# Peptides against a protein of PDB entry 5EG6: the designs that were tried, part 17

Target 1, 151 residues: chain A of PDB entry 5EG6
Amino acid sequence: RLRSQTVSTRYLHVEGGNFHASSQQWGAFYIHLLDDDESEGEEFTVRDGYIHYGQTVKLVCSVTGMALPRLIIRKVDKQTALLDADDPVSQLHKCAFYLKDTERMYLCLSQERIIQFQATPCPKEQNKEMINDGASWTIISTDKAEYTFYE

## One batch from the design tools (peptide; aimed at target 1 H32 M66 L107)

Design b1_p16_3_s4 (made by RFdiffusion4, then SolubleMPNN; from b1_p16_3, 12 letters changed)
Fold by OpenDDE base, seed 2:
Structure b1_p16_3_s4 (fold): chain B 151 residues (1-151), chain A 16 residues (1-16)
Amino acid sequence: as target 1 above (151 residues)
Amino acid sequence: GSGPLSYYKNAVPKKA
């Protein structure tokens, strides 16, 4: 099970003070579990425990200390983000990172850029939002500062 | 709509 720890993810990398896409390298990040009522800011209080879908997290670059806004980690089913999943986060499943307190904005890879992507509501499934493949992330727990991917 | 992301240059995690 995933807890506050170092993780790696492909196509999310920090270089030269920017978040960008990298096909060759997996970016290494600290994923920090936050309380649901934790406010946005540079400083934040980390709680201990195993991370569940639906919980609030912070991703911090292990090298530069650069951070994204508060995210809600959500389970992915095909090309949809599940809004009500609350089971423990599994590395066997892709996840989506909802930008907390936004209008369905998700962390997304678009070409060589990392952007926020607005998901589309699912008309027939109110507990799901439609995302694209660029908004689906694979995370792997690691003790490495950086992971280089080779095919 | 979709667009650029905002981020922090230096995160400061604190333990409770």
Scores: peptide ipSAE 0.404, ipTM 0.888, DockQ to the pose 0.927
OpenDDE base, seeds 1, 3, 4, 5: peptide ipSAE 0.386, 0.382, 0.363, 0.363; ipTM 0.881, 0.881, 0.875, 0.874

Design b1_p16_4 (made by RFdiffusion4)
Pose (drawn by RFdiffusion4):
Structure b1_p16_4 (pose): chain A 148 residues (1-2, 6-151), chain P 16 residues (1-16)
Amino acid sequence: RLTVSTRYLHVEGGNFHASSQQWGAFYIHLLDDDESEGEEFTVRDGYIHYGQTVKLVCSVTGMALPRLIIRKVDKQTALLDADDPVSQLHKCAFYLKDTERMYLCLSQERIIQFQATPCPKEQNKEMINDGASWTIISTDKAEYTFYE
Amino acid sequence: SSGDVPSYQAHPHWKP
């Protein structure tokens, strides 16, 4: 959110995008700190904590973003030292692992990476673009099937 | 700085 500004992470046309009309449901998988990037990867059980490495995989298309470090957001900053459990409707940032402070970010409908600004005296914090702050919530679905 | 975010088809394996 930038209420009219609300966009959702979604996959269509073979790309991740920030959609104003549809939202995707993504599996969030925990990865070990030393797992490497690839089309194949190992996931682990447990509750998701800030600072941990995760893979987001579209439940519909199966496509995934690169490895991300999920980080807590305070106003406009990513808190790199935060390690508590990720909770419903928390604001989060996703750092693209092994990059120069590049975060998952929207630019209107586009999904891009955007570099964070290091903080002056508080070096456990990085300033992030408004499009790099994401609210997380668990999802569910009900299905009914009939025929005449 | 900014750039494109790549994606791919995922193949997850569970840790025993």

Design b1_p16_4_s1 (made by RFdiffusion4, then SolubleMPNN; from b1_p16_4, 8 letters changed)
Fold by OpenDDE base, seed 4:
Structure b1_p16_4_s1 (fold): chain B 151 residues (1-151), chain A 16 residues (1-16)
Amino acid sequence: as target 1 above (151 residues)
Amino acid sequence: MSGEVPVWQAKPKKAP
């Protein structure tokens, strides 16, 4: 299970004060759990506990301190983001990062750039949104002592 | 639709 901690993800890194993508680099980040009603700002209150899908998180570059807007971490099933999943986040599965308070915008890798990509509503399933492969992320905890395979 | 993602310096009020 995932808690507020240091994590790493492939491609995403900060260079020159901006987020960039590199196939040869893994970025190191802090992932922080926030309250659902936490406002945007240069400072935020970190919530204790395990991170669940559907919760609000902040990703902060461990090197530069640069942060992304508030994100909702969502479970991914194939090429769809699940809107109603609320189980604990598993590092064994890919996830998507919905930009909070947007119209279906997700954090997306496009070539060597990080962009927001608008998901398409799934006509068959109201609880799913169709995303591309670039909007699916793998998170690896840098704290191996905190993570167990069965959590 | 796609676009840039705004970023800025942000930190927790207390250390994790």
Scores: peptide ipSAE 0.391, ipTM 0.845, DockQ to the pose 0.656
OpenDDE base, seeds 1, 2, 3, 5: peptide ipSAE 0.245, 0.259, 0.262, 0.373; ipTM 0.803, 0.814, 0.810, 0.840

Design b1_p16_4_s2 (made by RFdiffusion4, then SolubleMPNN; from b1_p16_4, 9 letters changed)
Fold by OpenDDE base, seed 2:
Structure b1_p16_4_s2 (fold): chain B 151 residues (1-151), chain A 16 residues (1-16)
Amino acid sequence: as target 1 above (151 residues)
Amino acid sequence: GSGEVPTFQAKPKKAK
């Protein structure tokens, strides 16, 4: 099971203080579990425990220390993000990163850029939001915190 | 819609 730890994800890379896509590299990040009521900011309190879908996390580049905004990690089913899934995060499944306190904005790969992409509501399935492939991420736990990985 | 993502210089603290 996933907990606050070092992870690697494909196509997410930090260079020169900016998040961008890398075709050849897997970025190395710390994924930090936060309390649901943790405020946004550079400073934040990391919680111990296993990460479940629906919980608030911070992704921090292990090399540069650069971080994204608070994210809700959500389970992906096909091309949809599940809003009510709360089981432990599995590396066998893709995940989506909802930008907390936004109107359905998700972390998204678009060509060579990292952007926030607005998901479309699913009227017939209120527990789902439609995302694109760029908003679906694969994360892998790693034992190497300070390294970037090449394919 | 889509747009840029704001970034931060993280300063994580451990809960005690």
Scores: peptide ipSAE 0.406, ipTM 0.866, DockQ to the pose 0.929
OpenDDE base, seeds 1, 3, 4, 5: peptide ipSAE 0.391, 0.398, 0.393, 0.391; ipTM 0.863, 0.866, 0.865, 0.862

Design b1_p16_4_s3 (made by RFdiffusion4, then SolubleMPNN; from b1_p16_4, 10 letters changed)
Fold by OpenDDE base, seed 5:
Structure b1_p16_4_s3 (fold): chain B 151 residues (1-151), chain A 16 residues (1-16)
Amino acid sequence: as target 1 above (151 residues)
Amino acid sequence: ASGEVPTFKAKPKKAL
């Protein structure tokens, strides 16, 4: 299970105050659980506990202290983000980061850039929206007690 | 559609 802690993810890195992609780097981040009603800002209140899909999180670079906008962490099924999943986040599954209060914008890797990419509504299933591979992330806990390997 | 992602300074606070 994932909770507010340090994590690492491939490709996501911060340099010069900007988020960018590096195929050779695993960025180290704090993932902070927030209340659903937490406003955007420099200051935010971090909740304790296990992170569930659908909850609001902040990703903060452990080195620079730079943060992305508030994100909703969502479960990924193939190339779709699940809108109604609410189970605890598993390191065995990929996840997507929806930019909160946007029109289906997700954190996305595109070449050497980190961008927001607009998901497409899934015509077959109302509880899903289609994302690209670049919007699917693997996060690994740096907490030794909860560290999990996945092939 | 795609675009840049805004970034922020972060000052996390512990919940009381």
Scores: peptide ipSAE 0.319, ipTM 0.825, DockQ to the pose 0.915
OpenDDE base, seeds 1, 2, 3, 4: peptide ipSAE 0.302, 0.302, 0.300, 0.302; ipTM 0.823, 0.815, 0.825, 0.817; seed 2 fails the geometry check

Design b1_p16_4_s4 (made by RFdiffusion4, then SolubleMPNN; from b1_p16_4, 7 letters changed)
Fold by OpenDDE base, seed 1:
Structure b1_p16_4_s4 (fold): chain B 151 residues (1-151), chain A 16 residues (1-16)
Amino acid sequence: as target 1 above (151 residues)
Amino acid sequence: MSGEVPSYKAKPKKAP
């Protein structure tokens, strides 16, 4: 299970106060669980508990302290982000980071850049949004806790 | 559509 903790993710890196892509190393971040009504700011209240898909999180670089805007972590199914998934986040599955309160903008890797990418609505499935591979992230917990698989 | 992602320093509020 994932909770507020330090995680590593490929490509995402901070240097000189900017987020950028690094193919040679994994970036280290602290992921914080927030309340759904938590406001954007330089200080935030962290919620206890396990992180579920659909919840609001804050990613903070463990080295620089630089943070991304509030994100909603969403479950990925192939090339789609699921809008209604609410099960505990699994490290065995890719996830997407929706920029909260945007028009379907997701955190995305594009060559050497970290950008926001606008997902396309899925016409046949209202509970899904179409994303590209760059918007699918693998996160690895750096905590000493054992992982429990959830189907 | 795509664009840059804003970033800034942020940290958890300290517990009293």
Scores: peptide ipSAE 0.536, ipTM 0.885, DockQ to the pose 0.690
OpenDDE base, seeds 2, 3, 4, 5: peptide ipSAE 0.428, 0.410, 0.407, 0.414; ipTM 0.875, 0.871, 0.867, 0.871

Design b1_p16_5 (made by RFdiffusion4)
Pose (drawn by RFdiffusion4):
Structure b1_p16_5 (pose): chain A 148 residues (1-2, 6-151), chain P 16 residues (1-16)
Amino acid sequence: RLTVSTRYLHVEGGNFHASSQQWGAFYIHLLDDDESEGEEFTVRDGYIHYGQTVKLVCSVTGMALPRLIIRKVDKQTALLDADDPVSQLHKCAFYLKDTERMYLCLSQERIIQFQATPCPKEQNKEMINDGASWTIISTDKAEYTFYE
Amino acid sequence: TPVPHTHPSPEVAHAH
């Protein structure tokens, strides 16, 4: 959110995008700290905590973003030292692991990576673009099937 | 800068 500005992470046309009309449901998988990038990867059980490495995989298309470090957001900053459990409707940032402070970010409908601004005296914090702050919530679905 | 993506196998894409 930048209420009219609300956009959702979604996959269509073979790309991740920030959609104003549809939202995707993504599996969030915990990865070990030393797992490497690839089309194949190992996931682990447990509750998701800030600072942990995760893979987001589209439940519909199966496509996945690169490894991300989920980080807690305070106003406009990513808190790199935060390690408590990720909770419903928390504001989060996703750092693309092994990059120069590049975060998952939207530019209108486009999903891009955007570099964070290091903070002056508080070096456990990084300033992030408004499009790099994401609210997380668990999802569910009900299905009914009938035929005349 | 664009964010790349990957295509995991079905077993990985549907892991629990």

Design b1_p16_5_s1 (made by RFdiffusion4, then SolubleMPNN; from b1_p16_5, 9 letters changed)
Fold by OpenDDE base, seed 3:
Structure b1_p16_5_s1 (fold): chain B 151 residues (1-151), chain A 16 residues (1-16)
Amino acid sequence: as target 1 above (151 residues)
Amino acid sequence: MPLPTLRPSEAVANAK
């Protein structure tokens, strides 16, 4: 007997000073658009404009202030992250968060932990990297923080 | 995997 693939219901959350995954709690995050040349640090300059794929962002917990390292938000096509997509970020598409200045490391869910997962290059498609399901994220908006994404 | 609600930066909000 074969079963359908299980869809995870875990949300990104910050607790105890760490990012983790929770099925019952979710965090509200600021997503700050940064300049491509912005350095890593707690202090950063925020850019104006809508967020597009390929841009550098800072993801900050609105409650704790905890932040992830600089990320590049990338568009996902099936199980691949697109390296050259630059259209506006849309909730209709899954996204991946590349940890900037790493060797293809992406923000990834592993059980209850948030880890880095190394993507595999696509030999035939240089503009793509292969990721796993845990590294593919769905952006969900609530009434707590309204943001209009490209539809 | 779901990423919870994103709140835009003030800069992004002002750009609307």
Scores: peptide ipSAE 0.178, ipTM 0.622, DockQ to the pose 0.100
OpenDDE base, seeds 1, 2, 4, 5: peptide ipSAE 0.034, 0.034, 0.045, 0.028; ipTM 0.567, 0.623, 0.615, 0.581

Design b1_p16_5_s2 (made by RFdiffusion4, then SolubleMPNN; from b1_p16_5, 7 letters changed)
Fold by OpenDDE base, seed 3:
Structure b1_p16_5_s2 (fold): chain B 151 residues (1-151), chain A 16 residues (1-16)
Amino acid sequence: as target 1 above (151 residues)
Amino acid sequence: MPVPTLKPSEEVANAV
């Protein structure tokens, strides 16, 4: 008898000065909208307005203040990141975090570690690039974070 | 119902 595969959820968390994945604890992050030409650094200017796909964002741990490098939030369609999507980011849809100014590197979960995963370009679809499941994130406001994620 | 969107500088949690 074949049974369904168990799906486990992992959360982005900060502990011991590092970003990692946790099955039990989730980190709360401020997602800041940046200008497209904002430089990398600890200090940055925050823009007003709703976040749209394709825009540059900073994820800052609300507890430790640790921040990831500048990211471009991209819409995900199945196993592909969309390069030209620009609609408002929805909490109901998965997204990918492209590390800005890299060669298709995305924020990715690997076991208990947060790594950079290099996406593969789609030859037939120039507006897409292939990511793995670990690079497909779900974002939810903290007031709803207590709910179990369903993948 | 409207689809919930991210507010500016909203506190969020991320999961995969």
Scores: peptide ipSAE 0.177, ipTM 0.763, DockQ to the pose 0.044
OpenDDE base, seeds 1, 2, 4, 5: peptide ipSAE 0.042, 0.026, 0.032, 0.031; ipTM 0.665, 0.601, 0.585, 0.542

Design b1_p16_5_s3 (made by RFdiffusion4, then SolubleMPNN; from b1_p16_5, 8 letters changed)
Fold by OpenDDE base, seed 4:
Structure b1_p16_5_s3 (fold): chain B 151 residues (1-151), chain A 16 residues (1-16)
Amino acid sequence: as target 1 above (151 residues)
Amino acid sequence: MPLPTLRPSEEVANAK
C-alpha cells in the first residue's frame, strides 16, 4: 500500500527587488522577443513575431518592471536543453532559459532562490546540454488558458 | 501581449 504525496509548487515572483520562487505568490511576466544582436540593457527594442526556441527574449515583471538579463529560450527534452530547436514555443513543452553570452548558465530554482546553474555538455550529443531539474520550467498562462507567444 | 508565469518542472515539484 502506497500513500499519496502532496506536491508543493513554486512560481517565479519578484519581491523586495529580487527574483525568487514563491509557493504563495506568482508573478505575471512579459516575454519580449528581441533581435539576436540586441545588446544588454534596461532599454531594448522589442521585435514582432512568434517566439521560437533559440530566440533571445527579455522577461519583465508586469508589476515591478524588473527584468532578467537577456535569455535564450530553449526547448527541454527530459533533462537536456536542446541547442538547435527552433520551432514555436509551446506551453505543452518544458523550457529552459539560457543566460545569453554565458558559459552554459541557465536560470535555475534552488530552494526559494533563483540562481544560475551551469549546464554540462552532452558527450555524445553536441546539440544538447544537461541541466538539472531546477532549470526546467513550465510556462503557465495567468488566465488559466494556454496560448502561443506573439508580440 | 501574453502574461505567463513560470514554475519549475514536475520533476522538481515531485521532489519537494
Scores: peptide ipSAE 0.208, ipTM 0.703, DockQ to the pose 0.031
OpenDDE base, seeds 1, 2, 3, 5: peptide ipSAE 0.031, 0.157, 0.159, 0.035; ipTM 0.580, 0.682, 0.605, 0.560

Design b1_p16_5_s4 (made by RFdiffusion4, then SolubleMPNN; from b1_p16_5, 8 letters changed)
Fold by OpenDDE base, seed 2:
Structure b1_p16_5_s4 (fold): chain B 151 residues (1-151), chain A 16 residues (1-16)
Amino acid sequence: as target 1 above (151 residues)
Amino acid sequence: MPLPTLRPSEEVANAV
């Protein structure tokens, strides 16, 4: 009988001054909403309102203050990131984090590392980009994280 | 049940 390999859940975490993927520990991050024209930097102005797909966000570690570069949060449909979705982001729904101003680079989990992974254009669907499973993230509020992730 | 939307500056955890 063919056996499929089950991939264990891994969490975005900050340790030793670096972002990494942990199978045991999850990091707590503030997800800040930014203006579309906000420049990259340690100092930024945050916006009010629910986060929508297509908007620019900053993920900042609540403990260390370390931040990822500006990201555009995108809706995920199966193995694709949607480029034009703009509805509110819901918790637990899969999403992708496009690194702003890159050539289709997405925040991706690869083994124990957090990397940039280049999405492949969808020739027949210009509003979609092909991403791998490691680039499809689940977001949950920290007050629910332990229950959700450690079932 | 509908899932809650992300609030601004909400503290979250991310997993793959």
Scores: peptide ipSAE 0.382, ipTM 0.859, DockQ to the pose 0.046
OpenDDE base, seeds 1, 3, 4, 5: peptide ipSAE 0.232, 0.034, 0.030, 0.026; ipTM 0.702, 0.615, 0.610, 0.496; seed 3 fails the geometry check

Design b1_p16_6 (made by RFdiffusion4)
Pose (drawn by RFdiffusion4):
Structure b1_p16_6 (pose): chain A 148 residues (1-2, 6-151), chain P 16 residues (1-16)
Amino acid sequence: RLTVSTRYLHVEGGNFHASSQQWGAFYIHLLDDDESEGEEFTVRDGYIHYGQTVKLVCSVTGMALPRLIIRKVDKQTALLDADDPVSQLHKCAFYLKDTERMYLCLSQERIIQFQATPCPKEQNKEMINDGASWTIISTDKAEYTFYE
Amino acid sequence: SGDVPHHHHATPHWKP
């Protein structure tokens, strides 16, 4: 959110995008700290904590973003030292692992990476673009099937 | 800034 500005992470046309009309449901998988990038990867059980490495995989298309470090957001900053459990409707940032402070970010409908600004005296913090702050929530679905 | 790459054929394997 930048209420009219609300956009959702979604996959269509073979790309991740920030949609104003539809939202995707993504599996969030925990990865070990030393797992490497690839189309194949190992996931682990447990509750998701800030600072941990995760893979987001579209439940519909199966496509995935690169490895991300989920980080807690305070106003406009990513807190790199935060390690508590990720909770419902928390604001989060996703650092693209092994990049120069590049975060998952929207530019209108586009999903891009955007570099964070290091903080002056508080070096456990990085300033992030407004499009790099994401609210997380668990999802569910009901399905009914009938025929005449 | 730049494009975010992604995987079209992600295959998660479970850790035993």

Design b1_p16_6_s1 (made by RFdiffusion4, then SolubleMPNN; from b1_p16_6, 9 letters changed)
Fold by OpenDDE base, seed 2:
Structure b1_p16_6_s1 (fold): chain B 151 residues (1-151), chain A 16 residues (1-16)
Amino acid sequence: as target 1 above (151 residues)
Amino acid sequence: SGDLPYYKNAKPKKKK
């Protein structure tokens, strides 16, 4: 199970003062669990405990300290993000990162760029949103924030 | 066009 900890994820990388995509690199990040009512900002309060789908998190580059906006980590089922899943985050599943307080915007890999991608509602399934493959992420826990893996 | 905002210097605080 995932806690507020160091993680590694493929493609997401910080270089040159910005987030970008690298197919040959795994970035090292802190994933921080936040309260649902935590405000957006440079400074934020971190919670302890296991991270569940549906909770608010911050991804912070362990090397540079750069961070993305608040994200809601969501469970992925094939090409859909589940809106109501609340079980503990498992490394056995891919996840999606919904940009909190947006209109279905998700963290997305697009070629060499990291962008936000707007998910499409599922007409027949209100608890799902359709995402593209680039919006599905694999997270692996790591022991050290300084660890960087290069393929 | 899909660009992401970001923070250059995150400052996490431990909850007491």
Scores: peptide ipSAE 0.469, ipTM 0.888, DockQ to the pose 0.864
OpenDDE base, seeds 1, 3, 4, 5: peptide ipSAE 0.451, 0.456, 0.459, 0.450; ipTM 0.883, 0.887, 0.889, 0.885

Design b1_p16_6_s2 (made by RFdiffusion4, then SolubleMPNN; from b1_p16_6, 11 letters changed)
Fold by OpenDDE base, seed 2:
Structure b1_p16_6_s2 (fold): chain B 151 residues (1-151), chain A 16 residues (1-16)
Amino acid sequence: as target 1 above (151 residues)
Amino acid sequence: SGELPYYKNAKPKKAK
């Protein structure tokens, strides 16, 4: 089960003051659980508890302190993000990070860059949005903020 | 698809 803690994330890395992709490294981040009504900004209030899909989180680089905008962590089923899943986040499955208050924008790996990618509505299943493989992330919980993993 | 916005210095606060 995932909670506000340090995590390791494949490909997502901060170097030289920028987010970038690393094929050989797992970046170390804090994942912070937020209230659903938490405002966007540099400062934010962290909540305790286990993280469920659909909840709002912040990803903060454990090394540099750089952060992404508020994200909603969503469950992934193949190439789709599930919009209504609310079970506890499982590290056995990939997840997607929806940029909160956007038009279906997700955190995405594109070549050497980290971008936001617009998902496509799924016509047949309204509870799903179509994403690409680059928008599917693997996270591993760690007990060390400085933890890094090399392939 | 587009550039990703970010914050240079996150300031998490512990809930009271």
Scores: peptide ipSAE 0.499, ipTM 0.901, DockQ to the pose 0.950
OpenDDE base, seeds 1, 3, 4, 5: peptide ipSAE 0.479, 0.484, 0.489, 0.483; ipTM 0.894, 0.898, 0.899, 0.897

Design b1_p16_6_s3 (made by RFdiffusion4, then SolubleMPNN; from b1_p16_6, 10 letters changed)
Fold by OpenDDE base, seed 4:
Structure b1_p16_6_s3 (fold): chain B 151 residues (1-151), chain A 16 residues (1-16)
Amino acid sequence: as target 1 above (151 residues)
Amino acid sequence: SGELPYYKNAKPKKAP
């Protein structure tokens, strides 16, 4: 299970002031749990507890402090993201990061770039939408969680 | 598909 902590993920990396893809380096990030009603911005309030699918999170690079917009972490089933899953996030499964308040945009690996990719509605299942492999991420929690809070 | 916006300096705050 995940909580607000340091995590590692392959491909997602920050270098030269930008997010980019690296097959040789694992990026270290802080994943922060937010309230569902937390506003977008560089400042945000971190909440305690285990992270569940469907909740809002912030990914912050542990090295540079660069962050992505608010994301909703979603459970992945094969080539689909589940819209209504709400169980605790498991490291045994890949996940997808929906860019909050967008039209089905997900964090996606495309060759050497990190982009937002628009998922396609699933015709047969309204609680799913189709993503590509680049939008499926593996998260590994680490026991070396060092992050700074601002007052 | 498109470019990702980002923040250069994240400022996490601890809940009171």
Scores: peptide ipSAE 0.498, ipTM 0.908, DockQ to the pose 0.878
OpenDDE base, seeds 1, 2, 3, 5: peptide ipSAE 0.474, 0.487, 0.484, 0.494; ipTM 0.899, 0.904, 0.902, 0.907

Design b1_p16_6_s4 (made by RFdiffusion4, then SolubleMPNN; from b1_p16_6, 10 letters changed)
Fold by OpenDDE base, seed 2:
Structure b1_p16_6_s4 (fold): chain B 151 residues (1-151), chain A 16 residues (1-16)
Amino acid sequence: as target 1 above (151 residues)
Amino acid sequence: SGELPYYKNAKPIKAP
């Protein structure tokens, strides 16, 4: 289970004042749980507790303090994001980060860049949106400020 | 699809 804590994720990295992709580095971020009604901004109120899919979170770089907009963490099944999953977040599964209050925009890896990518509605299943592999993230809890990955 | 917006200085506040 995941709580408000420091996490590492592959590819997502901050360097030189920008978000970028690195195949060999795991960026270290603090994930903050927010209330569903928390407003967007540089300042935000952090809540305690276990994070569930569908909840609102903020990712803050532990090194630079740079942050992404409010995200909704969603469960991933293959190349689809589940819209109605609400169980506790498991580190055994990849997740997707929906940019809150957007039209199906997700945090996505594209070559060496980190972008927002628009998911496609699933015609057969209204509770799913089709994403790509670049929008699927692996996160692990860590106490490290930065983690380097080597194969 | 497009550029990702971000904040340069995050300010988390612990709820009392």
Scores: peptide ipSAE 0.441, ipTM 0.890, DockQ to the pose 0.954
OpenDDE base, seeds 1, 3, 4, 5: peptide ipSAE 0.414, 0.423, 0.432, 0.432; ipTM 0.882, 0.886, 0.889, 0.888

Design b1_p16_7 (made by RFdiffusion4)
Pose (drawn by RFdiffusion4):
Structure b1_p16_7 (pose): chain A 148 residues (1-2, 6-151), chain P 16 residues (1-16)
Amino acid sequence: RLTVSTRYLHVEGGNFHASSQQWGAFYIHLLDDDESEGEEFTVRDGYIHYGQTVKLVCSVTGMALPRLIIRKVDKQTALLDADDPVSQLHKCAFYLKDTERMYLCLSQERIIQFQATPCPKEQNKEMINDGASWTIISTDKAEYTFYE
Amino acid sequence: SHGDIHWHHHAVAHSK
């Protein structure tokens, strides 16, 4: 959110995009700290905590973003030292692992990476673009099937 | 700085 500004992470046309019309449901998988990038990867059980490495995989298309470090957001900053459990409707930032402070970010409908601004005296914090702050919530679905 | 992002079209997750 930038209420009219609300966009959702979604996959269509073979790309991740920030949609104003549809939302995707993504599996969030915990990865070990030393797992490497690839189309194949190992996931682990457990509750998701800030600072941990995760893979987001589209439940519909199966496509996935690169490894991300989920980080807590306070106003406009990513808190790199935060390690508590990720909770419903928390604000989050996703740092693209092994990049120069590049975060998952929207530019209107586009999904891009955007570099964070290091903080002056508080070096456990990084300033992030408004499009790099994401609210997380668990999802569910009900299905009914009939024929005449 | 900013740029395009990449992703995996054929991601496979293996349980530990």

